# Ledger of designs, part 278: peptides against a protein of PDB entry 8OXM

Target 1, 371 residues: chain A of PDB entry 8OXM
Amino acid sequence: FKAEFRLAGGVNLPKIIDCVGSDGKERRQLVKGRDDLRQDAVMQQVFQMCNTLLQRNTETRKRKLTICTYKVVPLSQRSGVLEWCTGTVPIGEFLVNNEDGAHKRYRPNDFSAFQCQKKMMEVQKKSFEEKYEVFMDVCQNFQPVFRYFCMEKFLDPAIWFEKRLAYTRSVATSSIVGYILGLGDRHVQNILINEQSAELVHIDLGVAFEQGKILPTPETVPFRLTRDIVDGMGITGVEGVFRRCCEKTMEVMRNSQETLLTIVEVLLYDPLFDWTMNPLKALYLQQRPEDETELHPTLNADDQECKRNLSDIDQSFNKVAERVLMRLQEKLKGVEEGTVLSVGGQVNLLIQQAIDPKNLSRLFPGWKAWV

## One batch from the design tools (peptide; made by RFdiffusion4, then SolubleMPNN)

Design b2_p25_6_s3 (from b2_p25_6, 22 letters changed)
Fold by OpenDDE base, seed 4:
Structure b2_p25_6_s3 (fold): chain B 371 residues (1-371), chain A 25 residues (1-25)
Amino acid sequence: as target 1 above (371 residues)
Amino acid sequence: SAELAKALAEQRERLAKKVLDELLG
C-alpha cells in the first residue's frame, strides 16, 4: 500500500489506495467504508452472466455488446475493497465538476449545476406540472455537452468515431440489462466512463429489481438516458446504433428468459443478498444536502420492536420476491402496460419513457435528471 | 479554446453523419 490515498467524491468518502499486487503490478483499490458491497458483488456476477449470453449470440458478439464489470471483495457488511476502475472518470465529474466541468467550459452562459439543482429542489414538493415547467426551463438553460468527452479524449477522427460507437453500444447494453434487472435511473456519479475505451462502468448497485419505484420520490425512467447521455452518442442520438444495439440486447435477454429467471430467483431468495428497500436506505439514497448534518449515527433503532413475527416478514418478503419475478417475466416476454410488444416495440417504449421530459422532471432532484 | 473544440466537433459531426449515412444506406 502506498502511504498516500485519494478521496473519491461521495457521501462515504471512499479511499482510493494504490496497491502493489504479488505480480508487481500497481492497482488502485477503492476502499469503501460504510457501504454494503454485497449487492455490487452479486450484481457483477449477474452482469458476467449477461455478458456470457451476449457473447454466445453472433449478432451481439459482433457488436461487442458487453457490460463492464469490476471486482468486488466485500470485507464486511459495511466495508470492502473494489478494484478501482483505473482510467475511468464519473460522468458527473466530467460534466458538472464545480471548477471546470464541461458544462461550464462549453456553456459558460448556461445555468450552473447548482442553479439547476436549486430550481428543481424548490419545486420538489410541487405538482408534476410545475416540476415539468421548471425542468423545461432548466433544460433550455443547461444544454448538453457530453459530445465533447470523446472530442477531448480522442484527437484522431477515426479513433473518435470508433470510441463514440463503443460508448453508444455500452449505453445500449447497460440500459437494456439495467432495465431487465430493474436498476432504474443511475446517478451521474455512479456511472463511470473509461477514458480509453469510452465504455461505461456502473457502480454502487444498491437499487435493483425496480426498488427505485418505492423510493419517496419514485423512479419514472427505465434507465438513465438523459440529454448528456444522448449527446455523447452524437448526431444520431438514440437512433441508429443505440436503438439497434438495444434491440439486439433485448432479443438475447428475451431468448434467455428461463436462464435469467432462474438466476434472479436464486438471488432474490439468497439470505445474504439484501436487495429489499428499507426506510433507512431510502432516506440515504434521497437525502437532501440540508439533512446531511442531522443524520448522526444515533439511529440506534433499538432491535426490540422489529420482532414482528418472522412469519409475517417472510410472507411479506416472499410476496415482494414473487412480484419481482413476475415483473421480470413480463419484461422478458415484452409485456409492457398489459400489452405484449415486439422487441422493437418494447425498446421503442423504453427509449421514449427514458427521454420523456415529463418522466425526467419527476425524478429526485438529487439525481440531476437535467444532466 | 472551447470555440475551437466546438468548431472541430461540428466538423466531426458532419463527417460522422456522412460515414453513418454511407454505412446505413
Scores: peptide ipSAE 0.121, ipTM 0.774, DockQ to the pose 0.011
Fold by OpenDDE base, seed 5:
Structure b2_p25_6_s3 (fold): chain B 371 residues (1-371), chain A 25 residues (1-25)
Amino acid sequence: as target 1 above (371 residues)
Amino acid sequence: SAELAKALAEQRERLAKKVLDELLG
């Protein structure tokens, strides 16, 4: 291990450590402190299983539809080594990092990322109507720029086009699989982009099975399909390649219902896998920047290990697990709001929900729905 | 420059649209 570390962007200030392997190769490792990396490790295994299902289908295999995975080595409940995907950057770092962000470079006369955040924080406790109006004003004065990622990284036009298709396919695959698994907390620091492949890497998988809907500010979108995410697809946006890749991914997931239910059932009842939202985790995920000053470090996180004693299979836990399985089964049958939809109908509903400015305006300001 | 990158981006978008319209049509 080198004594030097770099801070990665994000709230938890993960440490990037350069490690020399036994093979003499340097490998970047991300060391997350205070995060339960077991949840990330379990979700990576689920993504590998989903990738296996996608590789078995000829249409999804031809399109190279995969979720990017990373190796997780949990060292403790609060520490682990992530094999950092070398050559990845958080999309938030590229888009909105201080003065060097793509928004500032390409749209210098738009609102700053800070001004947008401030405007949305001011209306956080206001009506849905006031949130919507301010969100529309922010969106008008903060225009998308993520198209420039592929333009900066890929100078050859043919390579640029292929990488943009790889990006669009990666967004589609991760969006549909993320929806099936109920993956939340998809803020701009939890989504990395590979600078070589243009594929997305989803990190911090601690909000799963729709537990984002029980946050103090509930999640109102099935996945991140914000204006910059769409701008990265180019002129076709959500139409054509993205929609078709979503439909083909959803078809494979729906045709794999028994396998996916069995896998998720094993995980929900694993006593070592804490997927349930707790009040402290909810407060941490939706902590206000203004509240950072008054949270004295006297949160002794008493290591109340909520040792779920193996004996207290709380009837409340079993009822939550059963509801999660029932909702997963509904998704895999195409049941949305009590109606059975075709694959195309279900994908269309999810896209409309994800791009709806009314849904986006209701999200927690830290999610940055205008990016 | 950011301006040259914008102009090149617009040109590439127009080409990408033509190719995609031919592939989706």
Scores: peptide ipSAE 0.085, ipTM 0.747, DockQ to the pose 0.011
Fold by OpenDDE base, seed 2:
Structure b2_p25_6_s3 (fold): chain B 371 residues (1-371), chain A 25 residues (1-25)
Amino acid sequence: as target 1 above (371 residues)
Amino acid sequence: SAELAKALAEQRERLAKKVLDELLG
């Protein structure tokens, strides 16, 4: 380890440490000191398994459909070493940086990111109708700009086109794999884009198995397919490459039902894999910027007082695990809302759910559904 | 310990690989 560290930006101020590997290579490591990286490590293994399935299928292999993975070494319940995704930027940093985000640069007359967030926070406790109206006003005055990412990074037209296809394929693969695994909390800081490959890297994998649906503000979309995400695909949007890559990914997932069920079952009953949503985690994920001051460090929740009768916890846990497995089986059978759908029908429903402004308007304002 | 966490990660990776090789082999 070098004695010098850099602070990465963000609330948790992760430390970037330069490490010399046993191979003599310098590697940047991100040390998170407060997040449970065990969930990220397990989900990276699940993504590697999904990638193995995708590489075995000729149609997904030809399309190079993969979910990007990174190395996670959990060191404790609260510390771990992440391989820093060198050459990645959070999509939120590119789009809505406070100083010179792409929205401000390309759309200087639109609402600021702060104005959009403020308007949506003002209606957070209002009706779905009021949320929808304000969301539509925000969307009208905050137009997508993510197409400019590939244009800024890739000056050669042929390279630009290839990278935009790589981006679209990455969104498709991660969206379908993320849906199957019930991956939540897909806010603009939890999705990185590789500045060289245009592929997405999903981080902070702590909301899985649809546990986002049990948040105080439940998640209403299967994955992030917001206007900027779609704008990054260019003129074809969700049609053509994205849809076909979703269908081919879903075909592989559905044809791997037994494998995926067995893997997820083992993970759900792994006592070292805490995938369950708890009230403190829910509060942390949906905390208001104003409420950040009241997280006194005294949430030393002594592990002792949650001696709810071990029997009642185990029964509740088992019922949640069974429900997760049942829902996973339904997804892998194409059962949506009690109806068996074809792969094309299921993918179409998921796309429609993800782009529906009614669903997007109901999300927690911190998710930034207008971006 | 970091060693225990690494060993557990390696065991999980080996288990995951073994389960995949058994189910997809």
Scores: peptide ipSAE 0.006, ipTM 0.332, DockQ to the pose 0.020
Fold by OpenDDE base, seed 1:
Structure b2_p25_6_s3 (fold): chain B 371 residues (1-371), chain A 25 residues (1-25)
Amino acid sequence: as target 1 above (371 residues)
Amino acid sequence: SAELAKALAEQRERLAKKVLDELLG
């Protein structure tokens, strides 16, 4: 290990450590110090399986539909080594970095990212109507700029066009696979973009199986499809390539129902795989800057109340696991809100839910739904 | 400049629309 570390941008300030392997090769490693990297490792295996299914289908294979994976070596519940995705940047860093962010560069007269966050935090405890009005004001004064990523990185027009298609395909594949696995909304710091391929890499997979719906501020979108994510697709937005790639991905997932259910069932009952939402994890994911001061370490967990009968914990866990499997089965059957939809109907509903300003305005302000 | 990048973006988006309309048609 080199003595020098760099901070990667992100909520958890992961440390980038340069390591010399036994082979004499320098490897950048991301050391996360607070995240359960076991969940990331398990989700990477599920993504690899989804990729195998996508490669077996001729239409998805021809479109090169894949979810990007990274190597995870969990060392403990709170530590592990990620193979750093060399040549990737968090989309949040590109968009809303305070110094050189694309919003500041291309839209200098718009609200700052801080002003947007402040306005949305002020209404966090207000009505849905008031949240929607403030969100619309924020959106009007914070216009999308993510189209400029491909413009800056790909100077040749033909290369630019191909890379924008690769981006759009990557968003489509990750959105549908993410929906099936219940990843929900993804914070902009947890989505990396490859500067060479324009493909997305999703990191920090600590919310899965729709556990984002049981957060103190529940998720209201099936995946992140915010205005900047759409702007990166260019003039067609969610229409054409994105929609078709979502439909073809969903078709493969639905046709692989038995395989996906079997895999997820094994994972849900794996005693080493903690996918459940706990109060500490919920507080961590939706912590307000103001709430950092009152976490006095007076979690003297008095050992006494943990004697809730092992039987009641197991029964509660089993009921949650069964509910997750039932909801996964519904998704794979195209059952949405009690109605069976075609692949096109289901994909359309998911897109509409993801782009709805009413749904976006209800998200936790810390996740920056206006970006 | 950001202005030049905007103008180039608009030109490329117009081209991309034409190509996509031909590919999706």
Scores: peptide ipSAE 0.132, ipTM 0.778, DockQ to the pose 0.011

Design b2_p25_6_s4 (from b2_p25_6, 17 letters changed)
Fold by OpenDDE base, seed 4:
Structure b2_p25_6_s4 (fold): chain B 371 residues (1-371), chain A 25 residues (1-25)
Amino acid sequence: as target 1 above (371 residues)
Amino acid sequence: DEEKKKLEEEKIKRLAEKIEADLLG
């Protein structure tokens, strides 16, 4: 370990530490001192299993469909070492950085990210109709710019085209795997893009198994497919490469039903893997930026007294685990809203749900569904 | 400060009840 560290920012002030491996290679490590990294570690293992399934299939292997993984070493329930995703940037940082975000650079006359957030926060407690109208106004005055990521990073047209395809494939794979695992919507800061590969890295996997549906503001999308996410795919958007890669990923997932059910069952009943939504976690995930400064000190102090009585928890937990497994089985059978769909039909439904501005307008404003 | 803390505890409690209801429902 080097004696110097950098702060990565954020509430938990994670430390970036440079480490020399036994191989003499320098590696950046992110040390989180206040986050449970076990969920991230478990989900990375699940992603590795999904990648193994995708590599076994000829059609997904030819398309190089993979979900990017990173190394997580949990040190405790509240601390661990991440392999820092070197050469990655949060999509949110590229798009809506306060100083020089792509929206400000390419669309200087559009609403600021702050104006968009303010408008959506003002209607957060309003009707779905009011949310939709304000969301449409925000979207009209905050046009997508994520196409410029690949254009800025890859000046050669052939490389640019290949990297845009790599991005599109990465979004497709992560979207379908994320849907199967119930990751839901992903905050724009929790999606990293690799500046060399244009592939996505999903971090902070604190919501899984559709636990986003039980948040104070329930998730309404199967995965993040916002306007900027789509804009990064280029002129074809969700059509062509993205759709086909989703279909091929879904084919592999559905054909691996027994394996995926067995894996998820083991994880759901792992006493060391707390995947369930708790009130504190739900509050943390949907805190207002104004509330972040006030709540974080108090939540760390009272964590000693929630000795939940073990007995009543077990029956409720088992019912939730059974429901998660049942819903996973439905997804893997292509059962959506009581109807059995083909792979193409299921993927189409999921894409339509994910891009529907009515669904997007209902999301928690803190997650910036307009980005 | 104490009124804010109570309001937060009530929000957490209502959220707990909602999560529990949504998990059981």
Scores: peptide ipSAE 0.000, ipTM 0.300, DockQ to the pose 0.062
Fold by OpenDDE base, seed 2:
Structure b2_p25_6_s4 (fold): chain B 371 residues (1-371), chain A 25 residues (1-25)
Amino acid sequence: as target 1 above (371 residues)
Amino acid sequence: DEEKKKLEEEKIKRLAEKIEADLLG
């Protein structure tokens, strides 16, 4: 280990350390000191299995449909070493986090990212109608710019086009697999983009199996398909490549129902895999920036053993696990809102739900649905 | 400038359709 560390961007300020492996290779490692990396490790294994299913199908293999995975070595419940995705940047860092973010550079007369966040925070406790109106005003004055990522990184038109296609395929694959697994908390810091491949890397996989729907502010979208995410696809938007890649991914997932159910069943009943939403985790995920200052790191997770009777906890857990499996089975059958849909119908519904400004306006302001 | 942008967008669209056809073949 080198004595020097760098801070990565994001709320948790993870430490980037350089490690020399036993092979003599220097590897950048992300040391997360507060996150349970076991959840990330488990979800990476699920993504590898999904990638195996996608590689077995000719149509998805031809399209190179994969979810980008990273190596996770959990060291403890609170510490792990992530193989740092060298050459990746959070989409939020490129778009909005820096003073030189793409929105400020390309749209200097639009609202600042801070103004947008402030406006949405002011209406956080208001009606859905008021949230929608303010969200529409924010969106009108904060136009998407993510198209410029590929334009800045790839100057050759042929390379630029291939990379935009790789991006679109990566968004499609991760969106559908993320939906099947019920992956939540897809804010702009939890999605990295590879600066060389234009593929997405999803990190911080701590909200799975639709546990985002039981947050104090429920998640209302199946995946992140916000205006900047769509803008990165270029002029075709969600039509053409994205839609077809979603459909082909969904087809493989639905045709792999038995395998996916078996995998998820094993994970849901793994006593080492805490996938359930707890009140402390919910509070942490939806904290206000004003509340960030007072949470001293000394919340020992150990002390609030609310000793609810072990028997009532176990029965409640089993009923939640069964509901998760039932909902997964419905998704894999194409059952949405009690109706059986074709692959195209299901994908269309999910796209419409993900881009609906009514759904987007209801999200927690920290999710930055206007980006 | 707008016509050049449209022509570039149309070239990009045709290239998109071609690469997509080549990936579907």
Scores: peptide ipSAE 0.015, ipTM 0.365, DockQ to the pose 0.010
Fold by OpenDDE base, seed 3:
Structure b2_p25_6_s4 (fold): chain B 371 residues (1-371), chain A 25 residues (1-25)
Amino acid sequence: as target 1 above (371 residues)
Amino acid sequence: DEEKKKLEEEKIKRLAEKIEADLLG
């Protein structure tokens, strides 16, 4: 290990450490503290399986539909080493960096990222109607700029077009795979963009199997399809390439139902894979900046063993796991709100849910739904 | 300090009960 470290962005302030391997190669490593990297490791294996399914299908292979994966080496329940995705940047760092974010550079007269966050925090405890009104005001005064990512990085028009296509395909694949797996907590620091490929890398995979819906502020969108995410696709937005790539990804997932259910069943009953939402994790994910001063890190999660009878815990866990499997089976059958949808109908519903400003306005302010 | 700790323990307990209800409901 080198003696120097850098901080990555995000709430956990993960440390980027340069490690010299036994092969003499320098490797950047992200050291996460307090996160169970086993969750990330397990979800990377699921993504690799999804990629295998996508590569076997001729239509998804021709479209080069993949979810980007990274290497995870879990060291403990609360520590591990992530391969830092060299040449990636958090989309939040590009868009809403305090010093030189793209919103500030291209839209200097719009609301600052801080003003937007403040306005949404002020209404956090208010009605859904008040949240919606303030969200619409924020959106009107904070216009999308993510189109400029590809324009800044790719000066050749042919390369620019190819990279914008790669971005759009990456968003589509990760959105549908993420929806099937119930992947939550898709805030702007948990999504990296590769500066060479324009593909997305999803990190922090601890909120899975729709556990984001049981947060104190429930998640109301199936994936991140916010205005900047859409702006990066260019003039067609969610239409054309994005929609077709979502449909082809969903078709492969639905046709692979038995394989996906079998793998998820094994994972849900793995005693080493803590996918269930716990109170401490929920408080941590939706912590207010004002509450940061009060959570002493000394609450050992170990001391509040609510000694419920082992039998009642096991029955409750099994019932939750069964419900997750049932909901996964419904998604893979195209069952939405008790109705069986076609692939196109299901993808359309998911896109509409993800872009609905009523759903976006209800999200936790830390998710930054206006970005 | 002890009252703050008790208030946090109560928040955690209520959140546990809610998570369990939402998971079992």
Scores: peptide ipSAE 0.000, ipTM 0.284, DockQ to the pose 0.064
Fold by OpenDDE base, seed 1:
Structure b2_p25_6_s4 (fold): chain B 371 residues (1-371), chain A 25 residues (1-25)
Amino acid sequence: as target 1 above (371 residues)
Amino acid sequence: DEEKKKLEEEKIKRLAEKIEADLLG
């Protein structure tokens, strides 16, 4: 291990360390502290299974629809080594880095990322109408720039076009699989983009099975499809390639219902897979910078193994697991709000929900729905 | 028990490998 480390962005401030392997090769590793890397490891296995389903189907295979996976090596319940995705950058770092972010470079007269965040935090406890008005003002003064990622990285027009298609396909696949698995909205630091392939890598999979809906500020979108995410697709936006790739991914997922239900059932009842939302995890995920000062003293609350009386917790856990399985089955049947939809109808509803500025304005401001 | 946890992790890994194998066959 080299003595130097870099901080990766995100709530848990993971350390990027450069390691020399026994083979003499330098490898970047992400050391996460306090994260349940078992959840990331399990979700990577689910993504591999989804990729296998997508490779079996001729239509999704021809479109090269895959979710990028990474190797997770859990070291303990709260520590592990991620093989850092070499040649990836967080989309949040590219877009809204304070020094050299694409918004600052291409839109220097727009609101700063800090001004946008401040405005949205000021209305966090206000009405939905007031949140919507401020969100629209923020959006008007913070215009999308993610199109410039492919333009900066790929100077050849034919390569640029191919990479923009790879990006669009990656967003579509990850959005639909993420919806099926209930990953919800993804923080901009938890979506990496590969600088060579333009494909997305989703990290920090600590919110799954719609547990984002039970957060203090509940998720209102099925997946992250913010204005910058759409801008990266180019002039067609959510139409054409993106929509068709979503539909073909959803078709494979719905046709694989029994397999997906069986896999998820085993995972939900795995006593080692803590997918449930707890109050501390919820607080960490939606912690305000102002709330950091109050939580410093309570981190020394002993490992009181709350010997949670096994009986009442097993019943509550089983009831939540059953509800997750029922909702997964509904999604895989195309049941939305009690109505059975076609694949095209379901995908259309999900896209409309994800891009609706009313839904985006209601998200937790820390997740930067205007980016 | 740590041994039960390891045995369950191995079962899930084997189940994932089996599902992957049944998905590759």
Scores: peptide ipSAE 0.007, ipTM 0.309, DockQ to the pose 0.022

